# Peptides against a protein of PDB entry 4N7V, part 45

Target 1, 222 residues: chain A of PDB entry 4N7V
Amino acid sequence: TLRSITSPLVAHRLKPIRQKTKKAVVSILDSEEVCVELVKEYASQEYVKEVLQISSDGNTITIYYPNGGRGFPLADRPPSPTDNISRYSFDNLPEKYWRKYQYASRFVQLVRSKSPKITYFTRYAKCILMENSPGADFEVWFYDGVKIHKTEDFIQVIEKTGKSYTLKSESEVNSLKEEIKMYMDHANEGHRICLALESIISEEERKTRSAPFFPIIIGRKP

## One batch from the design tools (peptide; aimed at target 1 E50 E95 K96 K100)

Design b2_p23_8 (made by RFdiffusion4)
Pose (drawn by RFdiffusion4):
Structure b2_p23_8 (pose): chain A 222 residues (1-222), chain P 23 residues (1-23)
Amino acid sequence: as target 1 above (222 residues)
Amino acid sequence: EEEEEEEEEELEEEEEEEEEELE
């Protein structure tokens, strides 16, 4: 059952983005709702045969077929719903559309992995904690020119040369120049600080009923 | 039973079409 494989998507605090493609148009609106529009081409013009709209919390799904000859003319914004529409909870979503919800889930998870939650400026680097929690990606751009990309699984180092390599495990990073560890440790301290900063601020946020406390930009690029 | 088998075949065809659209 859907929910066996996937969890409801989270599109809160994400910026509006629209993505055209040969098959469909997947987007995130200003209301932070995820919209999936299936697209067909006819008479050198594009038609829309199905629209999936998912709530910000991913719990509510609305699907409408503007069933008509020629479908729906493709535009830059999602079309208004028709009358032959549908609405399901996440658990009550039919066996159909499961392939499409999983696609939308990945699209959101990808966008969050490139969405800054906390931006921290150190003496040596620009630190960014991303939105894809838990275990969000951590990216460090040293003013020195070195780039470090931290994942729950990976550590990625891009030296000033452009010489790039990936370090997966604790043993792999220990196989190191005892100078690059400074870049590694400074980035890890920055990661420690951002995870700590995120916790005490999101804690205050649960104490409040206001506009989101994210994303944050801390300090300034010297 | 015959109607249920036809409905399962239609569902399998629709799922194949959805996979093709997502390729």

Design b2_p23_8_s1 (made by RFdiffusion4, then SolubleMPNN; from b2_p23_8, 6 letters changed)
Fold by OpenDDE base, seed 5:
Structure b2_p23_8_s1 (fold): chain B 222 residues (1-222), chain A 23 residues (1-23)
Amino acid sequence: as target 1 above (222 residues)
Amino acid sequence: EEEEKLEKEELEKELKEEEEELE
């Protein structure tokens, strides 16, 4: 099943974006829907041959073939669906579309990893918890030039000198020089605080049933 | 704007890699 390969994509709170490559254009719309336009070139003109429009929660996929499958000239937005529209749930999506869905999902996850959910200014750094899940990316930009980027898979450190390295285990983290450990300690504290705030704010958001509270900015740059 | 440009370039790079899996 598709579910055994990936979870439904989540595009909530993401800003609109349109990214073109050679074979596809991926968009997050104002509606937070995700569109994959499959592009083919004929006589130096690009045409959209197929469109997957995915709901913001990833659970509904609408597929259509512009201009009766002949394709529609590539424009600044996805072509409007006309005839022969197919609508699927995530669990009923035909296997032939799974790769395209995964492409959309990976794009959304990438965008989420770069989309601030919580920005927290400390005395020493700008901390940012991103939207991706599980294990949201966490970035710390120290005002003195040090940067720490935490992901589920690794921790990247950029020192004042510009020296950069990646840590992939706790052992490597523990082997850091003491001066870098101080930055790591601060980063970890900021991370803890952001996660705590996320939990609290999410709970209040659930209770209030109002407009989204995220993204949120806490504090000010000194 | 410069940060946004850098972000778009990174997104494009990653998308190109994923696009190789598309028919």
Scores: peptide ipSAE 0.045, ipTM 0.736, DockQ to the pose 0.192
OpenDDE base, seeds 1, 2, 3, 4: peptide ipSAE 0.044, 0.044, 0.044, 0.044; ipTM 0.736, 0.732, 0.738, 0.738

Design b2_p23_8_s2 (made by RFdiffusion4, then SolubleMPNN; from b2_p23_8, 8 letters changed)
Fold by OpenDDE base, seed 1:
Structure b2_p23_8_s2 (fold): chain B 222 residues (1-222), chain A 23 residues (1-23)
Amino acid sequence: as target 1 above (222 residues)
Amino acid sequence: EEEEKKKEEEEKKELEEEEKELE
């Protein structure tokens, strides 16, 4: 099943973006829908031959073939759906489209890992919890130039000198120089606070059923 | 700016590798 390969993508709160590659253009629209445009070149002109438009919750996929499959000239935005539109649910998506959906999902997940959900300014750093899940990326930008990037899989450290290294185990974290441990301790505290705030704010958002509270900024740069 | 451009280029390369699987 498609669900065994990927979960429905979630594009809520993401800013519009358009990324062109050789064979595709992937976009997040102002509507928070995700579009995959399949591109072919003919006579030195690029044409969109197929479009997958995916709802912001990933559950609805609209597929259309511009100009009856003849293609539409590549532009700054996806071609509007006109005729011969197919609509599928996530669980009813034909297998021939699964790779294209997975491509869209990976793109959205990448954008989410770079999209601030919570920005928290401490005395020493700008902390950022990202939108990706589970295990949201967490970045700490110390005002003195040290950077820490936490993911589900690793911790990247960039020292003041520009020296960078990746930690993949608790033993490696424990082997850090004492100076770097101080930065790590601060990063961990900032992370804890951001996760706590995310939980509280998400619960209040659920109760109020109002406009999204995220993204938020807490504190200010000293 | 240079770090953002580098991240965008890395993102583009990652997407281009994934595009090979779209066929």
Scores: peptide ipSAE 0.033, ipTM 0.670, DockQ to the pose 0.027
OpenDDE base, seeds 2, 3, 4, 5: peptide ipSAE 0.032, 0.031, 0.031, 0.031; ipTM 0.666, 0.667, 0.668, 0.665

Design b2_p23_8_s3 (made by RFdiffusion4, then SolubleMPNN; from b2_p23_8, 9 letters changed)
Fold by OpenDDE base, seed 1:
Structure b2_p23_8_s3 (fold): chain B 222 residues (1-222), chain A 23 residues (1-23)
Amino acid sequence: as target 1 above (222 residues)
Amino acid sequence: EEEEEEKRKKEEKELEEEEKFLE
């Protein structure tokens, strides 16, 4: 099943973006829908031959073939869905489209890992909890130039000198120099606070059923 | 600026590597 490959993508709260590669253009629209435009070149002109438009919750996929499948010239936005429109649910998506959906999902996941959900300014750093899940990325930008990037899989440290290294185990973290441990301790505290705030705010958002509370900024740069 | 450009290049490379899913 498609679900065994990927979960439905979630594009809520993501800002519009358009990224072109050799074979495709992937976009997040103002509507928070995701579009994959499949591109083919003919006579030095690029044409959109197929479009997958995926709802913000990932559950509905609209597929269409511009200009009756002849293709539409590549533009600054996806072509309008006028011809040969098919609509599928996530669980009913034909297998031939699964890889294209996976591409869209991976793109959205990447964007989410770089999209601030909570920005928290401490005395020493700008802390950012990202939108991706599970195990959201967490970045700490210390005002003195040290940077820490936490993911579910690793911790990257960039020292003031620009020296960079990656930690993948607790033993490696424990082997850090004492001066770096101080930064790590602060980063961990900031992370804890952001996670706590995320939980509280999300619960209030659920209760209120109003406009999204995220992204949120807490504190200010000193 | 240089860090942003390096990030952008990395993102572009990551997206290009993901094009294998379109084949």
Scores: peptide ipSAE 0.112, ipTM 0.718, DockQ to the pose 0.026
OpenDDE base, seeds 2, 3, 4, 5: peptide ipSAE 0.091, 0.093, 0.105, 0.105; ipTM 0.709, 0.711, 0.717, 0.712

Design b2_p23_8_s4 (made by RFdiffusion4, then SolubleMPNN; from b2_p23_8 with E8K E10K L11E E13K E21F)
Fold by OpenDDE base, seed 1:
Formats: structure tokens, C-alpha cells, sequence
Structure b2_p23_8_s4 (fold): chain B 222 residues (1-222), chain A 23 residues (1-23)
């Protein structure tokens, strides 16, 4: 099933973006919908042959073939859906579209990993919890030039000298120099605080049923 | 600069993913 390979993509709170490659264009729209445009070249002109429009919650996929499958000239935005629209739920998406959905999902996940959900300024660093899930990326930009990037899979450290390295196990974290451990301890505390705030804010959003509170900025740069 | 490098790294990953998608 598609669900065994990927979860429904989530594009909520993402800013509009349009990324062109050789054979596709991926867009997040102002509506927070995601569009995959399949591009084909004819006589030195690019044409959109197929469009997958995915809802912001990833659960609805609308597929259409611009200009009756003849294609529509590539523009600065997806062509509007016209005739011969097919609409699928995530669980009913035909297998022939799964790779295209996965492509959209990976793109959205990458955008989410770079989209601030919580920005927290400490005395020593700018901490950022990202939108991706599970295991949201967490970045710490120390004002003295040290950077720590935490993902679900690893911790990347960039020292003041520009020396970078990746930690993939607790043993490697424990082997850090004492000076780097101090930065790691501060990063971990900032991460804990951001996760606690995310939980509290999300609960208040649920209660109020108001507009999203995220992204949020807490504190000020010293 | 960092945003441009992040966009380039997106482009490179997207190009690799498209090559894999279209093969």
C-alpha cells in the first residue's frame, strides 16, 4: 500500500515555493496545497503534461492532464484544473502515481525540516525547532559561531574553527571534548524547552480552535 | 548565502530524486 511506504504529506504553515527540475516542477501554493507538474520538452518548449494537486493534509489527490493531455506551456504557476479531473483519497491512489506522491512527500518533508516552528532565543544561542515530524529537526546557532543540528538520525556539530563532524551514537556524544559538551548541554536544554512549549501551545490551539499560533518566536536576541 | 546553499542542496536532491523517479 502507499501507506506502507509513506504517510500523507502535511503542508500546513509552509510558505509558498516553486522548485523546477528537468522533468518536474514541485510547488507549495498559497493555499498550502502541493502540486507536482510533470514536464516534457517539445521543440525547445516545456509543456506540463500531468499535474498532481495534493491537499494540505495529503489526504486528497487531484490529477489532471492539461489541454486534454496535449500539455500546457510551462508557466510561473501550475495550470488550472479544467476537464477530465480525477480525484483520489490517499488510500485509493492508483499505484502508478505512488512515486510522484513520494516525490512530493520528500519535498514537503525537506521543506518542513527547514521551516521554523519555534524560535527560542537564549542568552547564548538562537534555538529553532522545525516543522518536520516525527523527530523534528532542532538547530542551535550559538552567538559565538558554534552550530549544533539535531535530527532523528544524527547530531552535527560545527565548531568555531569551522571543523564539522557528525555524531550517530550516544558513545560518540559521550566522547566529546568538555568544551563541546557545554554547548551540547545548552542545546539539549533549549530542545527540551521548545518541545515543552510546542506541547503547551498545541493544546491551547486545540482548545481555542483559532488561527494557528505557529510559527512562534520566544525571547529576543541579546 | 546559507539560504542559497540550502536551495542548491534542495535542487541537487530533487534532481537525484527525479532521475530515480523517471528511471
Amino acid sequence: as target 1 above (222 residues)
Amino acid sequence: EEEEEEEKEKEEKEEEEEEEFLE
Scores: peptide ipSAE 0.028, ipTM 0.546, DockQ to the pose 0.027
OpenDDE base, seeds 2, 3, 4, 5: peptide ipSAE 0.027, 0.026, 0.024, 0.025; ipTM 0.540, 0.538, 0.543, 0.535; seed 2 fails the geometry check

## One batch from the design tools (peptide; aimed at target 1 T21 L38 K100)

Design b2_p24_1 (made by RFdiffusion4; failed a check: the pose's geometry)
Pose (drawn by RFdiffusion4):
Structure b2_p24_1 (pose): chain A 222 residues (1-222), chain P 24 residues (1-24)
Amino acid sequence: as target 1 above (222 residues)
Amino acid sequence: EELEEELEEELEEFAEEEADEYFD
């Protein structure tokens, strides 16, 4: 059953983005709702045959077929719903559409992996904690020129040369120049600080009922 | 700005690789 494989998507605090493609148009609206529009081409013009719209919390799914000859003319914004529409909860979503919810879930998870939640400026680097929690990606751009990309699985180092390599395990990073560990440790301290900063601020956010406390930009690029 | 560029590239790649699997 859907929910065997996937969890409801989270599109909160994401910026609006629209993505065209040969098959479909997947987007995130200003209301932070995820919209998936299936697209068909006819008479040198594109037609829409199905529209999936998922709530910000991913719990509510609305699907409408503007069933008509020629479908729906493709525009820059999602079309208004027709009358032959549908609405399901996440658990009550039919066996159909499951391939499409999973696709929308990955689209969102990808966007969150490139969405800054906390931006921290150190003496040596620009630190960014991303949105794909838990275990969000951590990216460090040293003013020196070195780039460090931290994942729950990976550590990625891009030296000033452009010489790039990936370090997976604790043993692999220990196989190191005892100078690059400074970059590694400074980035890890920055990661420690951002995870700590995120916790005490999101805690105050649960104490409040206001506009989101994210994303944050801390300090300034010297 | 560089992050938005990276995101656009990854979204193009993701749409090319996965769209046939999920919509056909």

Design b2_p24_1_s1 (made by RFdiffusion4, then SolubleMPNN; from b2_p24_1, 7 letters changed; failed a check: the pose's geometry)
Amino acid sequence: DELEKELEEELKKFHEEEEDKYFD

Design b2_p24_1_s2 (made by RFdiffusion4, then SolubleMPNN; from b2_p24_1, 7 letters changed; failed a check: the pose's geometry)
Amino acid sequence: DELEKELEEELKKFNEEEEDKYFD

Design b2_p24_1_s3 (made by RFdiffusion4, then SolubleMPNN; from b2_p24_1 with E1K E12K E13K A15N A19E E21K; failed a check: the pose's geometry)
Amino acid sequence: KELEEELEEELKKFNEEEEDKYFD

Design b2_p24_1_s4 (made by RFdiffusion4, then SolubleMPNN; from b2_p24_1 with E1S E5K E12K A15S E18H A19E; failed a check: the pose's geometry)
Amino acid sequence: SELEKELEEELKEFSEEHEDEYFD

Design b2_p24_2 (made by RFdiffusion4)
Pose (drawn by RFdiffusion4):
Structure b2_p24_2 (pose): chain A 222 residues (1-222), chain P 24 residues (1-24)
Amino acid sequence: as target 1 above (222 residues)
Amino acid sequence: EEVEEEREEEEEEEMEELEEEAFS
């Protein structure tokens, strides 16, 4: 059953983005709702045959077929719903559409992996904690020129040369120049600080009923 | 910069494959 494989998507605090493609148009609206439009081409013009719209919390799914000859003319914004429409909860979503919800879930997870939640400026680097919690990606751009990309699984180092390599495990990073560890440790301290900063601010957010406390930009680029 | 571009291409290819599966 859907929820076997996937959890409801989270599109909160994400910026609006629209993505055209040969098959479909997947987007995130200003209301932070995820919209998936299936697209067909006819008479040198594109037609829409199906529209999936998922709530910001991913719990509510609305699907409408503007069933008509020629479908729906493709535009820059999602079309208004027709009358032959549908609405399901996440658990009550039919066996159909499951391939499409999973696609939308990946789209969102990808976007969150590139959306800054906390931006921290140190003496030596620009630190960014991303949105794909838990275990969000951590990216460090040293003014010195070195780039460090931290994942739950990976550590990625891009030296000033452009010489790039990936370090997966604790043993792999220990196989190191005892100078690059400074970049590693400074980035890890920045990661420690951002995870700490995120916790005490999101805690105050649960105490409140206001506009989101994210994203944050801390300090300034010297 | 080259590695970041390769990674972005890999992600685009993955999204295209998933799109073919979802809308086949």

Design b2_p24_2_s1 (made by RFdiffusion4, then SolubleMPNN; from b2_p24_2, 8 letters changed)
Fold by OpenDDE base, seed 3:
Structure b2_p24_2_s1 (fold): chain B 222 residues (1-222), chain A 24 residues (1-24)
Amino acid sequence: as target 1 above (222 residues)
Amino acid sequence: DEVEKKEEEEEEKEFEELLEEAFE
């Protein structure tokens, strides 16, 4: 099943973006929908032959073939849907479209990993919890130039000198120099606070059913 | 089978290239 390969993509709160490759263009629209345009080249002109338009919650996929399948010239935005459209739920998406959906999902997940959900200013650093899930990326930008980037898979450290290294195990973290451990301790505390705030704010969003509270900024740079 | 596999590999490579370019 498609679900065994990927979960429904989530594009809520993401800013519009358009990225082009040789064979495809992926876009997040102002509506927070995601479009995959399949591109073909004929006589040195690029044409959009197929479009997958995915809802912001990833559960609805609309597929259409511009200009009766002849293609529409590539532009700065996806071509408008035609009357000859197919609509699928995530669980009913034909297998031939699974790879294209996965492509969109991976792109959205990458964008989410670069999209601030919570920004928290401490006395020493700017902490940022990102939108991706599970295990959201967490970045700490210390005002003195040190940077720590935590992902689900690793921790990257950039020292004041510009020296960069990656930690992939708890043993490596425990082997850090004492001066770096101080930064790591602060980063971990900031991370804990951001996760706690995310939980509290998300619960309030659920209760109020109001407009999104995220992204949120807490504090200010000293 | 081999043709489909090659097409899948090419599409994966293009995706990787997209990711590299999008977030430089």
Scores: peptide ipSAE 0.041, ipTM 0.693, DockQ to the pose 0.082
OpenDDE base, seeds 1, 2, 4, 5: peptide ipSAE 0.040, 0.040, 0.040, 0.041; ipTM 0.584, 0.586, 0.581, 0.592

Design b2_p24_2_s2 (made by RFdiffusion4, then SolubleMPNN; from b2_p24_2, 10 letters changed)
Fold by OpenDDE base, seed 2:
Structure b2_p24_2_s2 (fold): chain B 222 residues (1-222), chain A 24 residues (1-24)
Amino acid sequence: as target 1 above (222 residues)
Amino acid sequence: MEYEKKKEEKEEEEMEKLLDEAFE
């Protein structure tokens, strides 16, 4: 099943973006829908021959073929749907489209990992919790130039000198110099606070059922 | 299968590069 390969993508709260690769253009629209345009080149012109339009919650996929499959010239936005439109649920998507859906999902996940959900200013750093899940990326930009980037898989440290290294185990974290441990301790505290705020704010958002509370900024740079 | 995986990885790398540029 498609579900065994990927979960439905989640594009809520993401800003519009359009990115082109050799074979495809992927977009997040103002509506927070996601479009994958299949691109073919003929006579030095690029054409969109197939479009997958995915709902913001990833559960509905609309597929159409511009100009009856002959293609529509590539433009600054996806072509409008034609008369030949197929609509599928996530669980009923034909297997021939699974790879394209997975591509869209990866794109959305990457965008989410770069989209601030909570920005928290401490006395020493700007902390940012991102939108991706599970294990949201967490960045700490210290005002003195040190940077710590935490992901589900690793911790990257950039020191004042510009020296950069990656930590992939607790043992490596424990072997850090005392000076770096101080930065790590502060980063971990900021991370804890952001996660706590995320939980509290999400609960209040659920209760009010109003416009999204995120993204949110806590404090100001000193 | 390996060729398709490598192709997907290259496309992902290209996509990541474009995303990095877009968020600067």
Scores: peptide ipSAE 0.036, ipTM 0.582, DockQ to the pose 0.059
OpenDDE base, seeds 1, 3, 4, 5: peptide ipSAE 0.037, 0.030, 0.035, 0.032; ipTM 0.665, 0.590, 0.578, 0.580; seed 1 fails the geometry check

Design b2_p24_2_s3 (made by RFdiffusion4, then SolubleMPNN; from b2_p24_2, 13 letters changed)
Fold by OpenDDE base, seed 3:
Structure b2_p24_2_s3 (fold): chain B 222 residues (1-222), chain A 24 residues (1-24)
Amino acid sequence: as target 1 above (222 residues)
Amino acid sequence: MKYLEEEKKKEEEEFEKLLDEAFE
């Protein structure tokens, strides 16, 4: 099943973006829908032959073939859907489209990992919890130049001198110099606070059922 | 280029390669 290889993508609260590759263009629209355009080149001109338009919650996929399958010239936005449109749910998407959906999902996940959900200013650092899930990325930018980036799989550290390294186990974290441990302790505390705030704010958002509360900024730079 | 930026660049390049392969 498609679900065994990927989850429905989530593009809520993401800003519009358009990324072109040699054979495809992936876009997040103002509507927070995601479009995958298949690009073919004929006579030195690029044409969009196929479009997958995915809903912001990833559960609905609309597929169309511009200009009766002949293709539409590549532009700065996806071509509008034609009268010949196929609509699928996530669980009913034909297998031939699974790979395209998967890579759309990966793109969205990458964008989410760079999209602030909570920005928290402490006395010593700017902390940022990102939108990706599970295990959202967490970045700490200390005002003195130290930087820490936490992901589900590793922790990256950039010291004042520019020295940088990656930690992938608890053992490596425990082997850090004491001065670096102080930064790590602060980062971990900021992370804990952001996760707690995310939980509280999300609950209130659920109850209110109004405009999104995120992204949110807490505190200010000293 | 700093380490963190280099890693992100590599990730994006790998992603583009995967996309190109996906549409072959």
Scores: peptide ipSAE 0.031, ipTM 0.629, DockQ to the pose 0.720
OpenDDE base, seeds 1, 2, 4, 5: peptide ipSAE 0.029, 0.031, 0.028, 0.024; ipTM 0.555, 0.628, 0.550, 0.540

Design b2_p24_2_s4 (made by RFdiffusion4, then SolubleMPNN; from b2_p24_2, 8 letters changed)
Fold by OpenDDE base, seed 5:
Structure b2_p24_2_s4 (fold): chain B 222 residues (1-222), chain A 24 residues (1-24)
Amino acid sequence: as target 1 above (222 residues)
Amino acid sequence: EEVEKKEEEKEKEEMEKLLEEAFE
């Protein structure tokens, strides 16, 4: 099943973006829908031959072939669906579209890992909790030039000198120089606070059923 | 600022690479 390969993509709160290659264009729209456009070139003109339009929650996929499959000229946005539209739920998506959905999902997940959910300014650093899940990326930009980037899989450290290294185990973290441990301690504290705030804010958001509270910025750079 | 600029450029390259791997 598709579900065994990937979960439904989640594009909520993401800013619009459009990325083009030779064969495809992937977009996050103002509506937070995700569009994959298959592009072909004929006589020095690019045409969109196929469009997958995925809902913001990833559960609905609308597929259409512009101009009866003849293609529609590539523009600054996906062509509007007209005739011969197929609509699928995530669990009923034909297998021939699974790869395209999977890569759309990966694209969205990448964008989420770069999209601030909570920005928290401390005395020493700008802390950013990202939108991706599970295990949201967490970045700490110290004002003195040190950077710590935490992901589910690793921790990257960039020192003042520009020296960078990746930590993939707790033992490696424990082997850090004392000076770097101080930065790590601060990063961990900022991370804890951001996670706590995320939980509290999300709960209030659920209760109010209003406009989204995220992204949020807490404090200002000193 | 210079580090942030490099990170932004890297993000763009990563997104482009992902699309290339998916559809090229």
Scores: peptide ipSAE 0.033, ipTM 0.686, DockQ to the pose 0.360
OpenDDE base, seeds 1, 2, 3, 4: peptide ipSAE 0.032, 0.033, 0.031, 0.032; ipTM 0.683, 0.681, 0.590, 0.685

Design b2_p24_3 (made by RFdiffusion4)
Pose (drawn by RFdiffusion4):
Structure b2_p24_3 (pose): chain A 222 residues (1-222), chain P 24 residues (1-24)
Amino acid sequence: as target 1 above (222 residues)
Amino acid sequence: EELEEELEEELEELDEEYSHLLDD
C-alpha cells in the first residue's frame, strides 16, 4: 500500500518553482502546494490530460480531469479545477496515481536538498544547512576557495585546484593531509553550530503561532 | 545563484531517470 514505500511529502517553506518537460509540468505554487500536470502535444500545441495537486503537508490530494476534447491548453500557471474532480487523503489515495505521488515526493525532496534553511558566515567560510531534514545536506564554501559537501552518507571535498574526491567513511577521511582536516573540522564545527542553532529556534517556533522562522541568514560575508 | 543552477541540472536528471513514473 502507498505508505509502504513512501511518506507524505513536505513542501513547507519552499520557494515557487516551475519545471517544464517533454512529458509533464511539475511545480510548487506560491501557496506551497505541489502541482503535477500531465501534458500531451497535438496540432503543434500542448494539451493537459490530468492534474495532481498535493497539499503542503502532503496529506490531501486533489485530482481533476478537465475531460474535454483537446484536454486543457498548457499555460504558465496550473489551470482552474473543473467539475469532474476528486479529493483523497494520503491513505485513501487509489492504487492508481501512486507512481505519480512518488515522483512528486522525489521532486520535493530534491528541491529541499537545495533550499537553505540556515546560512552561517564564519571567518573562513559560508555555511549552509539545507531543508531536507532529517540529516539535511551541509554545504561549506570557504572564501579560500575550497568546497565541502556533507551528506548523511558522504563527505565531498573540492580543493582550490578543482581537484575533487569523495570520502564516505570515518576511515576514509582519516586517510588525509593533516592540513585538510582543518577544513574538515571547521566545517564540522559549523555543522555543529547550525544544528544547534536550528534546534533552539525551531523549539521557539513550536512555542509560537507566527510566520516561519526560516530560512535564516546569520552574520555577513566579510 | 550556483545552487539554483545545480538544482536546474538535477531536475533535468530527475526527468531522465524517473519520468517513466508519469506514464499511464

Design b2_p24_3_s1 (made by RFdiffusion4, then SolubleMPNN; from b2_p24_3, 8 letters changed)
Fold by OpenDDE base, seed 5:
Structure b2_p24_3_s1 (fold): chain B 222 residues (1-222), chain A 24 residues (1-24)
Amino acid sequence: as target 1 above (222 residues)
Amino acid sequence: DELEEELEKELKKLFEKEGHLLDD
């Protein structure tokens, strides 16, 4: 099943973006829908031959072939759907489209990993909790130039000198120089606070059923 | 925006790596 390969993509709260590649244009629309436009070149003109439009929650996939499959000239936005529209649920998506869905999912996941959900300014750093899940990326940009990037898989440290290294285990974290441990301690505290705030804000958001509270900025740069 | 610049860089890498998913 598709579900065994990937979960439904989630594009909620993501800013609109349009990224052109050689084979496709991938977009997040104002509606937070995700579009994959499959591009082919004929006589030095690019045509959109196929479009996958995926709902913001990833559960509905609309597929259409512009101009009866002849393609439509590439423009600054996806072509409008025509009469030959197919609509699928995530669990009923034909296997022939699974790889394209996976491509869209990976795109969205990367965008989410660089999309601030919570920005928290401390005395020493700008802390940023990102939108990706599970295990949201967390970045700490210290005002003195040190940077720490935490992911589910690793911790990257960039020192003042520009020296960069990656830590993949607790043992490696524990082996850090004491001066770097101070930065790590601050990063961990900022991370804890952001996660706590995320929980509290999400709960209030659920109760109020109002417009999204995220993204949020807490504090200001000194 | 620094994050946007980082995103653009990582997107290029992603698409280079994952472009095969779009092959027919």
Scores: peptide ipSAE 0.435, ipTM 0.918, DockQ to the pose 0.858
OpenDDE base, seeds 1, 2, 3, 4: peptide ipSAE 0.426, 0.403, 0.417, 0.434; ipTM 0.917, 0.908, 0.914, 0.918

